# Peptides against a protein of PDB entry 4GMN, part 209

Target 1, 375 residues: chain A of PDB entry 4GMN
Amino acid sequence: RYANITLLALVTLASIGTDFQETLVKGNQGSRESPISAADEEWNGFDDADGDAMDVDQKSSSGEDQEEDYEEIDVKEDDEDDDDDSITSEMQADMERVVGADGTDDGDLEDLPTLRELIQTAVPQLIRLSNLPIDSDESLTIQSHALSALNNISWTISCLEFANGENANIHNAWYPTAKKIWRKTILPILEADSADLKLATQVTSLAWAVARVLHGETPTDGNPHRKFISLYHSSKQQAGGNSNSIEEPEDPFQGLGVKCIGVVGSLAHDPAPIEVNREVGVFLVTLLRQSNNVPPAEIVEALNQLFDIYGDEELACDKEVFWKDGFLKHLEEFLPKMRTLTKGIDKRTQPELRTRADEALLNLGRFVQYKKKHA

## One batch from the design tools (peptide; made by RFdiffusion4, then SolubleMPNN)

Design b2_p22_5_s1 (from b2_p22_5, 16 letters changed)
Fold by OpenDDE base, seed 2:
Structure b2_p22_5_s1 (fold): chain B 375 residues (1-375), chain A 22 residues (1-22)
Amino acid sequence: as target 1 above (375 residues)
Amino acid sequence: SDLERIRIINDLRQKRINEKLA
């Protein structure tokens, strides 16, 4: 009974995290993207699928009229309005306030009561539940659901704009909680060195969401970047040995390898210690050098992380790592390989991966050109 | 600046992340 109520509450909190995301999404995007089935899908980040294909209006005129009479099968979409009424009117009002808040109002979390209760009341309980002694299958299930709920909430918050002082109230409320998730949930699980790749994937997804807000201010205790690099390598060794393909998620960007890259990339941002930045930068550049054996999605993520980390010439890591360790040469040498890699992705079978690879290739060219001018 | 282009790439990426959230 208690377990079932706890599980139901955890599922409900995970759903609230996804609904909160969807409501954020709907507030800015008037576009009908397919509702991610909110209930059971652990949200693992934004798939950047909406690359605005600039409609190059190629007016190709060829007029052959083959009237293939596609019988309009009037599939009556029975609009079963599954009014998943899970979005409370208060959550929607909080989201409308977050989206509509001109960054001038030091809007106290008083104006965001639902988000306040999520951060201040729910998340501390989820942290507790994720850190229970594992002594039963029930405790494992509770941990998994607590991690899922923390993941969805953390991802949703990680996607708010915090640049230029935007959402500063939310950032300030989340920041100590994010550090607590890191110290009390992520680190203990990561230090337990479990061979459970499901748990490793969940904790790494959560770590990425948390690190997307904390960046280089993420707690460095125990050198977590090395643990995630180790996890990356261990995951590749396990996939090569046991023909129990842990089903690489159908989405290439949801792979544990991509998540590890996302975490360590985020951890390497300023004001990260230069040694942490260097170790991560060398790891990422090494993936590019070894690209023949690296999944395309991991290459895309590694490139994006390199652009984000080294995109600012005023940062200490630009001089002390990027230039000093000769990263520009490696990026320039990788440019023709990236063109080949990107062209090798079938647009029909992997449209998103191709779009993101085309973008990363474009950005790599721009980045190399930029760095050459500022050398 | 060319920095503005990379920041614009990062800002467009972040803005696209935010435009997928927003």
Scores: peptide ipSAE 0.029, ipTM 0.664, DockQ to the pose 0.063; fails the geometry check
Fold by OpenDDE base, seed 1:
Structure b2_p22_5_s1 (fold): chain B 375 residues (1-375), chain A 22 residues (1-22)
Amino acid sequence: as target 1 above (375 residues)
Amino acid sequence: SDLERIRIINDLRQKRINEKLA
C-alpha cells in the first residue's frame, strides 16, 4: 500500500515536471506553433498478469506436541553505530538549509510557487528516496521512479535559458539543489559499481540534465568524468560481446553512449579544471578518430560537445588544450569522414539522425574555418 | 561573426533538445 502510494506520487511528480516544462517552453515561445513532437516514452503500464490461483489443497496432517525447549539465544544486539542515520540526518539538515531562510540570494521564486515547491519540497524527498538501501525489488522500483522524477525535473530546468542573466532567480534557486542531486544521488550510485545498465542509464541521464546547468562548476570530487568515460567503454564492451540482445533504443540519441558523451562534455566546460577538460577533449577527439566503430548519434553528440567546449577562444581551454593538443588537425581530418557518415544515413528510416548529422557536418566545417582564422 | 554562427547553432541545438524533452 505505501509503496503504491509512493510510486503514484513519484509518477505524478515526474508528470508535473514534464507538464511544467511544456508550460515554460510554451510561455517563452510566443506565436510560433512548431509542433513539439512529444517523445511519448510509453509508460509501460503494469501488465496485470492474472495469476491463476492454484487451489493447493490444505491436507490436514496431525499435530504431534513436541515441546522443543527453545533455548533463548540471548542475541546480544551489538549496537553497531548509527553512522548510516548520520548521513540521513546530514542530508536532512542540508535539505533544511536549502529550504532555510539564510539570506543568501536564494532565487526569489515568489512568482513561481509551483517551481519553488518542486525544487524546495519535492526534490529533497526524491533525493532521499533515491538513496534508500536497495534490499528488495520494491526499493529498486522506488529508486527508479525517484530517479525518473529527478530526471524530468532536472531536464525541465536545464531547458530554460540562463544565458545573459535570463531566469537568474530560477538558476540561483536550482544551482544548490543541482549540486545536491549530484553529490547525494549521482555520485553514490556511480560509486556503488552496479552492473545494472538500466540504473546506469537513468543516473547518466540525470547527470546530463544536472551537468547541463552546472557545466564546469559541477563538483569534481572523485573525478566523475572518468567514471562516465569508464561507463562508456564498459557499455561498448558489453554490447560487443552480446551482439543479439541489446535492443538499441529506438531513438539513437537515447543510448547510454550518447548520454555519457553529453555528461562528460558538459563537465568539461569552463571553469572546469584544465586537466578534466583535457581528458574529456582527448576522449571526444578519440571517438572521432575511431568513428568507424562508433554509432553516428555518438559522433553527432561528440562533435556538438567539442563545439560547445572549444567555441570560445577567450577560454583557458582553447590555448591550454585545443591548440596545445592539436585538436584542429583531428577535426580537419575527420571532416571527409563526417561527410561520408552523414551521407550513409538514410533520410527515410532515420530522418532525425540524418538531420542532426547534416547540422553537425555543417558546424564542423564552420568550426574548422573559424579555428583556422583564429590560429 | 563565425563565433555568432557557432553560438546560433548551439542555441538552435539547445532549442531542439528543449523541444524534444518537452
Scores: peptide ipSAE 0.028, ipTM 0.659, DockQ to the pose 0.062; fails the geometry check
Fold by OpenDDE base, seed 4:
Structure b2_p22_5_s1 (fold): chain B 375 residues (1-375), chain A 22 residues (1-22)
Amino acid sequence: as target 1 above (375 residues)
Amino acid sequence: SDLERIRIINDLRQKRINEKLA
């Protein structure tokens, strides 16, 4: 009974996260009718398991009132408030730079009470539920739904423009919570080294959504980029061996490989450590070199990440990684391959993949031309 | 950013986002 209520609450929170996206996107885009493709919420209908109610005769055994003395286990809440609210003075100054000089609007979501309650009330509970000890199929289900709700919320927020101080109030409210999701939910699950590819896919999706906001400010503890690179490679090894391939998601861009690329790409943005940037950059460029064995969607994502990471010549990673490691040559050599790859995608069967590949090809040509002019 | 000069289509960024919440 409590499980079903918790599950319903989690599904409702996940749905609120998606519905709130439509509202936020409509609010932020103003009067431009961008058709938000309503994600068909395939409500995974509760399969009414018609459990035939076998009439188990309630034999009325008058069991005596054993007053089981519920020893109140005084769970000492060791409030180790690790309020590592050490927003470093640098992070605070960088937040102030993102907010712009006139936006003294603290993470005050007064005008967005639903979003405030989602971030401040719901997300902390979802973090808690995602960290419950896995002792039952019920706890696994709760974790999965909590991760799904966190994913939808995090993706929704990651859809907002935060460039140029836009939505600064939302950014400021989300930023500490995003770090909490990273530290308390994502890292522990990644450290548990679970062989569960479903869980790995969920946590990687969440990690990508979170890292799309935090970028290079994502906590580097435990070298998460290497864990996601390892997960990428592990996912490829498993897909090659078992004929019971986990049904490749119908959407090529929902694959674990794409998600891993998206995470590590996001983690490699400035101000990420140059070593993290290098390891990710080399990984991404290596995928392009090995493109014959890489799904087109992963190539598209790897290209987009490379453009995002190395699109600014003023960043330290441009000089220290892009130019030093000769990435331009690899990108230029990949142009003919990308043209062939893109042309090989059928517009009728995979229209989205083709559109995104055509875009990535166009951007690759422009990026190579840009870098050649700024060489 | 100089990347905005490279990227033509901000609109596809938003579309990619909506598809991940599906």
Scores: peptide ipSAE 0.028, ipTM 0.656, DockQ to the pose 0.059; fails the geometry check
Fold by OpenDDE base, seed 5:
Structure b2_p22_5_s1 (fold): chain B 375 residues (1-375), chain A 22 residues (1-22)
Amino acid sequence: as target 1 above (375 residues)
Amino acid sequence: SDLERIRIINDLRQKRINEKLA
């Protein structure tokens, strides 16, 4: 009973986070039509697939043919389109304010009461629930739903613009909470020797969402970038051996490999330690060199991360890593391979992957030209 | 130039933000 209420509350918080993301997406789409990216984890609902087929022995009682004329009570299904507009009018109003708010510098979310309650009240409880001892299937389910809710909230907030002091109030409110999620939820799960790929995927998605806001200010305790690089390699070894196809996610960008690349790329941004940046940069460049055995979506994400990390020539990582470790040569050598890879993607079967690969190819050409001009 | 750098990063970032927010 208490478990079911807790699960329902966690599902509701996860849905609120998704609806909030979708409406931020739709609100920003009013400025530019592009398609729903890798942040939309469609919350694949509770597949209650364990229909334990109780063999109810249908005793064949031959009850008599009373032709009771079932008057078709034309129950007009009043299609009450219960438009379960789960988007509360308060959430929609908070979202309209987030999209329209000139960033008040005060980390006071007075004008954003729903977002304030999500960050200050809900997230601390979700962190607590994600840290429960796993002693039952019920506790594992609670952890999974708490991670899902944290994921959706964190992704939603990571889609806000924080550049140039935009949304500074939200950033200032979220920043200490994001660090708490990292230290109390993500790190403990990554330090647990779990062979659970589902849990690893959930925590890696959450880690990416959190790291997209914290970047190089993400806590470096325990070298988390190396843990995600190790997880990337371990995931590739498992996929090659057991024909238990974890159903390759229908979206190529929802794969654990892409998520690992997204996390480590985000962790490598300034002001990350130069050695963290170097280890990540070498990992990403190595994926490009080994591209024949790397999924196209992972190549696209690795390129995008390399552009973000090394796009600014004023950063210490440009001189100390990009130029010093000769990354330009590897990017130049990869250009013809990227052209072949991109052309090999069928526009009909994988339109998003093709679009993102065409963009990454264009950007790779521009980035190489830029770096050559600034050499 | 700083403007070209900012434009490339902003075009790349704004395109990815627009592709992620779309």
Scores: peptide ipSAE 0.024, ipTM 0.659, DockQ to the pose 0.058; fails the geometry check

Design b2_p22_5_s2 (from b2_p22_5, 12 letters changed)
Fold by OpenDDE base, seed 5:
Structure b2_p22_5_s2 (fold): chain B 375 residues (1-375), chain A 22 residues (1-22)
Amino acid sequence: as target 1 above (375 residues)
Amino acid sequence: SDRELERRARELQLKRIKKKLE
């Protein structure tokens, strides 16, 4: 009985975290309706003319149109408007304020009482629940739901802009809590060396969300970047055995490998120690060099991380790692491979992956040109 | 869903990357 009430409360907190994002998306769309002028001039590729038209004889076999009477199964959409009223009117109002608020430097979320209670009251309890001794299937379920709730909250907060002092009040309230999630939830679970891929995936997703806010200020205790690199390699060894799960086409971007790349990329941002940045940068560049054996989604994520880490020439990592370790040459050598990889993705079966690969290819070309100009 | 959270976060990252490369 008590376990079921706790589970219900955790599920509700996880739902609240997702709905909070939808409100952020709606609020950010209203400010960003500056028309992206669709002046994507179609670069008409050169007509390479050598059309050796081999006449393949089209045998017109007249297949008879069997009108199979597909009985319209009148699937009554029972519009169970499950008005999942999980978004309190107060939470929606807080989100509208977050999107509209010029970030006041006051770390007091006085104007955001629901967000304050979420960060200061709910998250500390979720951290405790994620650290319970695992002695039963019930305790494992509680941990999983606590991790899911922490994940959704952390991802939602990571969608806020904190650059240039924006949302400083929220950043200041979240920052100590994010460090607490890292030290009390993420690190202990990573150190337990569990063979549970589900738990590893949940913790890595949470770690990515937290590291997207903390960046290089993420606690370096126990070299977490090396643990996630090790987890990446370990995940590749296990996936090779169980090819037989006819499970639904797993979203290529939900894989543990992509999440590991996202975490270590985020950890390598300034002000990360130069050696942490170097180890991550070398890992990411090595994935590009070994691209024939790497899933396309992981290549896309690795490229995006490299662009984000090394996109600023004023940072110490530009001179001390990017230029010193010759990363530009590896990116230039990868450009033709990326073109081939991107063209090999079927737009019909994997439209999202193709779109993300096309974007990453475009950005790779721009990044190489940028770095050559600023050499 | 967790997937939608991560998707939105990727979209925001891509916008930042594009702006840095312009």
Scores: peptide ipSAE 0.345, ipTM 0.902, DockQ to the pose 0.740
Fold by OpenDDE base, seed 2:
Structure b2_p22_5_s2 (fold): chain B 375 residues (1-375), chain A 22 residues (1-22)
Amino acid sequence: as target 1 above (375 residues)
Amino acid sequence: SDRELERRARELQLKRIKKKLE
C-alpha cells in the first residue's frame, strides 16, 4: 500500500516536471511572436490563361458492383482522455511569471510557489528515496522512479537560460539542491559500481541534467569526470562481449554513451580545473580520431560539447588546452570524415540523427573558421 | 517524456552554439 502510493506520487512528480517544461516552452514562444505584420502584399492575380478544356469523352464501362462488405471496423476511438489537464492553473501562472518576471534578484521564489515547493519540498524527498537501501525489487523500483522524477525536474530546470543573470532567482534556488542531488544521489550510485546498465543510464541522464546547470561548479569530489569516462568505456566493452543486443535505444541520442559525453562535456566548462577540462577535451577529441568505431550520435554530441567548451577565446581552457594541445588540427582533419559520416546517415530511417549530424557538420566548419580567425 | 526534455535541452544548446559561431 505505502509503496504504491509512493510510486504514484513519484510518477505524478515526473509528469509535473514534464508539463512544467511544456508550459515554459509555450510561454517563451508567446513572447517571440512579435505580430508578423501581415504585409498585405497584394498578390496580383496572374491572368486567366484560356487553356483549352480537351473534352476527352471516355466511355461508361459498366463494371460489376462487387459489394465488398467492408466490415466497418468500429475503431473504438478509445478516447484516451489525455489527462492533459494536469497543468494546474497555479503551474501555468508560475510559468507566465517566469517568462514575464524581469529578474527581481530576490532568491525567494515568492512569485513561483509551485516551483518553490518542487525544489524545497519534493526534491529533498526524492533524494531520500533514491538513497534507500536496495534490499528488494520494490526498493529498486522506488529508486528508479525517484531517479526519473529527479531527472525530469532537473532537465526542465536545465532548459532555462541562466546566462547573463537570467532567471537568477530560480538558479539560486536550484543550485544548492542540484549540488545535493549530485552528492547524495549521483555520486553514491556511481560509486556503487553496479553492473546494472539501466540504473547507470538513469543516473547518467540525471547527472547530465544537473551538470548542464552546475557546469564546472559541479562538485569535483572523487573525480566524477573519470568515473563517467570509465562508464563510457565499460558500456562499450559490455556491448561488444554479450551478443545480447543491449536494445540500442530506439533514439540514438538516448544511449548511455551520448549521456556520458554530455555529462563530461558539461563538467569541463569553466570554472572546471584545467586538468579536468584537458582530460575531457582529450577524451572528446579521441572519439573524433576513432570515429570509425563510434556511433554517429556520440560524434554529434562530442562535437557539440567541444563547441560549447572551447567556443570562448577569453576562457583559460582556450589557451591552456585547445591551442596548447592542438585541438584545431584534429577538428580540421575530422571535417572530411564528418562529411562522409553525415552523408552515410539515411534520412528516411534516421531523420533526426541526419538533421543533427548536418547541423554538427555545419557548426564544425564554422567553428574551425572561427578558431582560425581568432588564432 | 524524459526524451522530450532532453531533446528540448539539446535544441536550446544548438541555438546557443549557433549564436556563438555567428
Scores: peptide ipSAE 0.349, ipTM 0.903, DockQ to the pose 0.716
Fold by OpenDDE base, seed 3:
Structure b2_p22_5_s2 (fold): chain B 375 residues (1-375), chain A 22 residues (1-22)
Amino acid sequence: as target 1 above (375 residues)
Amino acid sequence: SDRELERRARELQLKRIKKKLE
């Protein structure tokens, strides 16, 4: 009984996160008409995993037909439907305020009551649920749903612009909570020697969403970048051995490899320690050097992470890592390979991957030219 | 301009994320 209620509440929280996300997207569409194709949802919606109805073999114990007069308890379907619409409307109003605030009203979180309750009330409970001792299949299910809800909220918040002091109120409210998710949810799961690739994928997706806001301010305790690099390599070794269909996610950008690259790339941003930046930078450049054995989506992500990490020449990592470790040469040598890779992607079968590869190729050429001018 | 590339790269990440959220 309590577990089913907890599961339902977690499903509802994950759904609320989705609707909040859709509202952010719709609010930001009003400015620029360019059809951004919908395909990259790292929102693993609830896969309607056809829960194979556990054939609870209800052994029909042929207990005697006591015609207990089932008094038709007229369960008034109290229209609980009204409360869901109210929460969704409040969330929409909060999102419209966040997106529509082109103006100087850095509204306090007091003006964003739904977002405040998500950050201050819901997330701390989800963190607790994600950290429950795993002692049953039910506790695993609760953990998975808690991770999904945390993922959803974290991704939604990570879509807000925080550059130049934008949304500073939301950033300031989220920042300590994001660090708490990292320390209490992400790190303990990464330290657990779990062979569960599904759990690893869920925690890595959450880690990416969190790291996209925290960047180089993500807690460096236990060298999490090395754990994600190790997870990347381990995932490749498992996929190569057993021809068991680990169903490659239909979306090439939802793969665990892409998520690992996204996490470590985000962790390497300033003010990350230079050695963390170096280890990540070397990892990313090594993927480009080994591109013949790397999925195109991972190459696209690795390129974007490299552009973001090393785009600013004023950062210490530009001099101490990019130039010192000779990354420009590797990027130049990769240009012809990227052209071949991009041309090899069929526009009919993988239109998004092709578009992103064409864009990453264009950006690579520009980035190389930029770095050559600033050498 | 070089700033236009950085801004575009950030806009592209934001657009990809926006697309991952659409």
Scores: peptide ipSAE 0.121, ipTM 0.770, DockQ to the pose 0.063; fails the geometry check
Fold by OpenDDE base, seed 4:
Formats: C-alpha cells, structure tokens, sequence
Structure b2_p22_5_s2 (fold): chain B 375 residues (1-375), chain A 22 residues (1-22)
C-alpha cells in the first residue's frame, strides 16, 4: 500500500518536473509572445474495468490476540546537523558581486512558488528516498524512481540560462540543493560500486544534470571525475564481452558512455582544480585519438565538452592544460577523422546523430581556427 | 521525457559553444 502511494507520488513529482519545464519555458518566454500550442494530452482516465467480485469465503478463524510487543526502536536522532553551510564568506561575497546592482533577488522564489516547493520540499524527500538501504526489490524500485524524479528536476533546471546573472534566484535556490544531491545521493551510490548498469546510468544521468549547473563548483571530494572515467571504461569492457544485445538505447546520446563524458566534462570547468581539468582533458583528447573504437555520439559529446572547457582563453586551464599539454595539435589531427566519421553517419537512419556530428565538425573547425588565432 | 530534457540541454550547450566561437 505505501509503496504504491510512494510510487504514485514519485511519478507525480516526475510529471510535475516535466510540466514545470513547460511553465519555466513559458515564464521565461513571457517576454516573447509566441504561443507554444499546449498539446492537450488528454489524460485518458483509467477505464474502471468491471473485474468480477470473486466471492472470497469469510472463514471466521478466531486467531488469538498475540500481544505483539512493539519494541520501541530507539531511533537515535544522530543530529549530525553538519550544517556545513560553509558557503565561504568569499563565495557568498562573490555571489553578491556577480548578482549585480539590480534587484535583491535573495533566491526567494516568491514568484515561483511551485519551483520553491519542488526544490525545498520535494527534492529533500527524493534525496532521502534515494538513500534508503537497498534490502528489497521494492527499495530498489523506490530508489530508481527517486533518481528518475531528481534527474528530471535537475535536467529541467539545467535548461535555464544562469550566465550573466540570469535566473539568479533559481540558481541560488538550486545551488545548495544541487550540492546536497551530489553529496547525499550521487557520491554514496558511486561509492557503493554497484555492478548494476541501470543504476549506474541513472546516477550518471543525474550527475550530469547536476554538474551542468554546478560545473567546477561540484564537490571534488573523493575525485568523482576518476570514478566516472572508471565507469566509462568499465561500461566499454562489459559491452565488448557479452554479445547479448544490451539494447543500445535508441538514442545514441542516452548511452552511459555519453553520460560519463558529459559529467566529467562538466566537472572540469573553471573553477575546477587544474589537475581535475587535466585528467578530464587528457581523457577527452584520448577518446579523439582512439576515435576508431569510440561511438560517434561519444565523440560529439567529447568535442562539445572540450569546446566548453577550453573556449575561454582567460581561464587558467587554457594556459596550464590546453596549451601546455598540446591539445590543439590533437584537435587539428582529429579534423580529417571527424569529417570521415560525420560523413559515415547515415542521415536517413540517424538524422539527429548526423546533425550533431555536422555541428561538432563545424565547431571543431572554428575552434581550431580560433585557437590558432589566439596562440 | 528525460530524453527531451537532455536534448534541450544539448541544444543550449551548442548555442553557448557557438557564441563563444563567433
């Protein structure tokens, strides 16, 4: 009974997260009149199929009143209120500086009460549900649904622009919650080193969505970039051994390899430690060098991550990693390979992959030219 | 769907990349 209610609540939260994307998009488009037609997805009501009431015979067995001694489980409130809300006064002051002189939008989602409740009330419950001890198929199902809901919420929020102080209120409300998702949900699941590829895919998808907002401010504790790089390699080893059709996800960009690349690429952004950036950069460049054995979607994602990480010459990683480790040469040498790879993708069977590869090829040419001009 | 969210997020990334390289 409780499982079904929890499942329904999680499905409802996942649905709210999806509908909230439309609302956020409409809210941010409130300055641009174009009516996105509400697709009236008619909620087809549950047809109450008249299931025949089988006459379960009321056998009246008078079973004795066993006084079940309710052992008071002394729930030790380990008040580890590690309110390490050590947002360092410097980060708070830098946030106050980046929040320019206009409105005191103190992260108060007054105008977005549904988002506020989603972030402040629903997400903390989803975090708790994702941290349940896995002792049953039911607990695993609850975790999977909690991760799915967190994923959808996190991806929805990651679709907002936060550059130049845009949506600062949402960013400020989300930022501590995103860190809590990382520390309390993502890291523990990554540390459990589960052989479950489904769980690994879910947590990696969530990690990517979270890291797309936190970037290099994602907690570096336990070197999570190395865990995702290891997971990338492990996922390739498993795919090579069992000729069992792991149903390649119909979308090449839904593969665990793409998600791992997306996570580590996002983690490597400034202000990530230079060594984290280097390890990720070397990983990504190594994928390009080994491109003959790498799925095209992973190459596209690796290129996009490299462009995002190293697209700014003012960042320390440009000098200390990109130029110092000779990444330009590897990118230039990869151009002809990328042209061949992109041309090899059938536009009829894989139109999205082809479009993304054509875009990545175009951007690679531009990026190489840009870096040569700024050398 | 999760796929549509990720697709949209990739489209936004591509817009940012394009803007940085212009």
Amino acid sequence: as target 1 above (375 residues)
Amino acid sequence: SDRELERRARELQLKRIKKKLE
Scores: peptide ipSAE 0.350, ipTM 0.903, DockQ to the pose 0.757

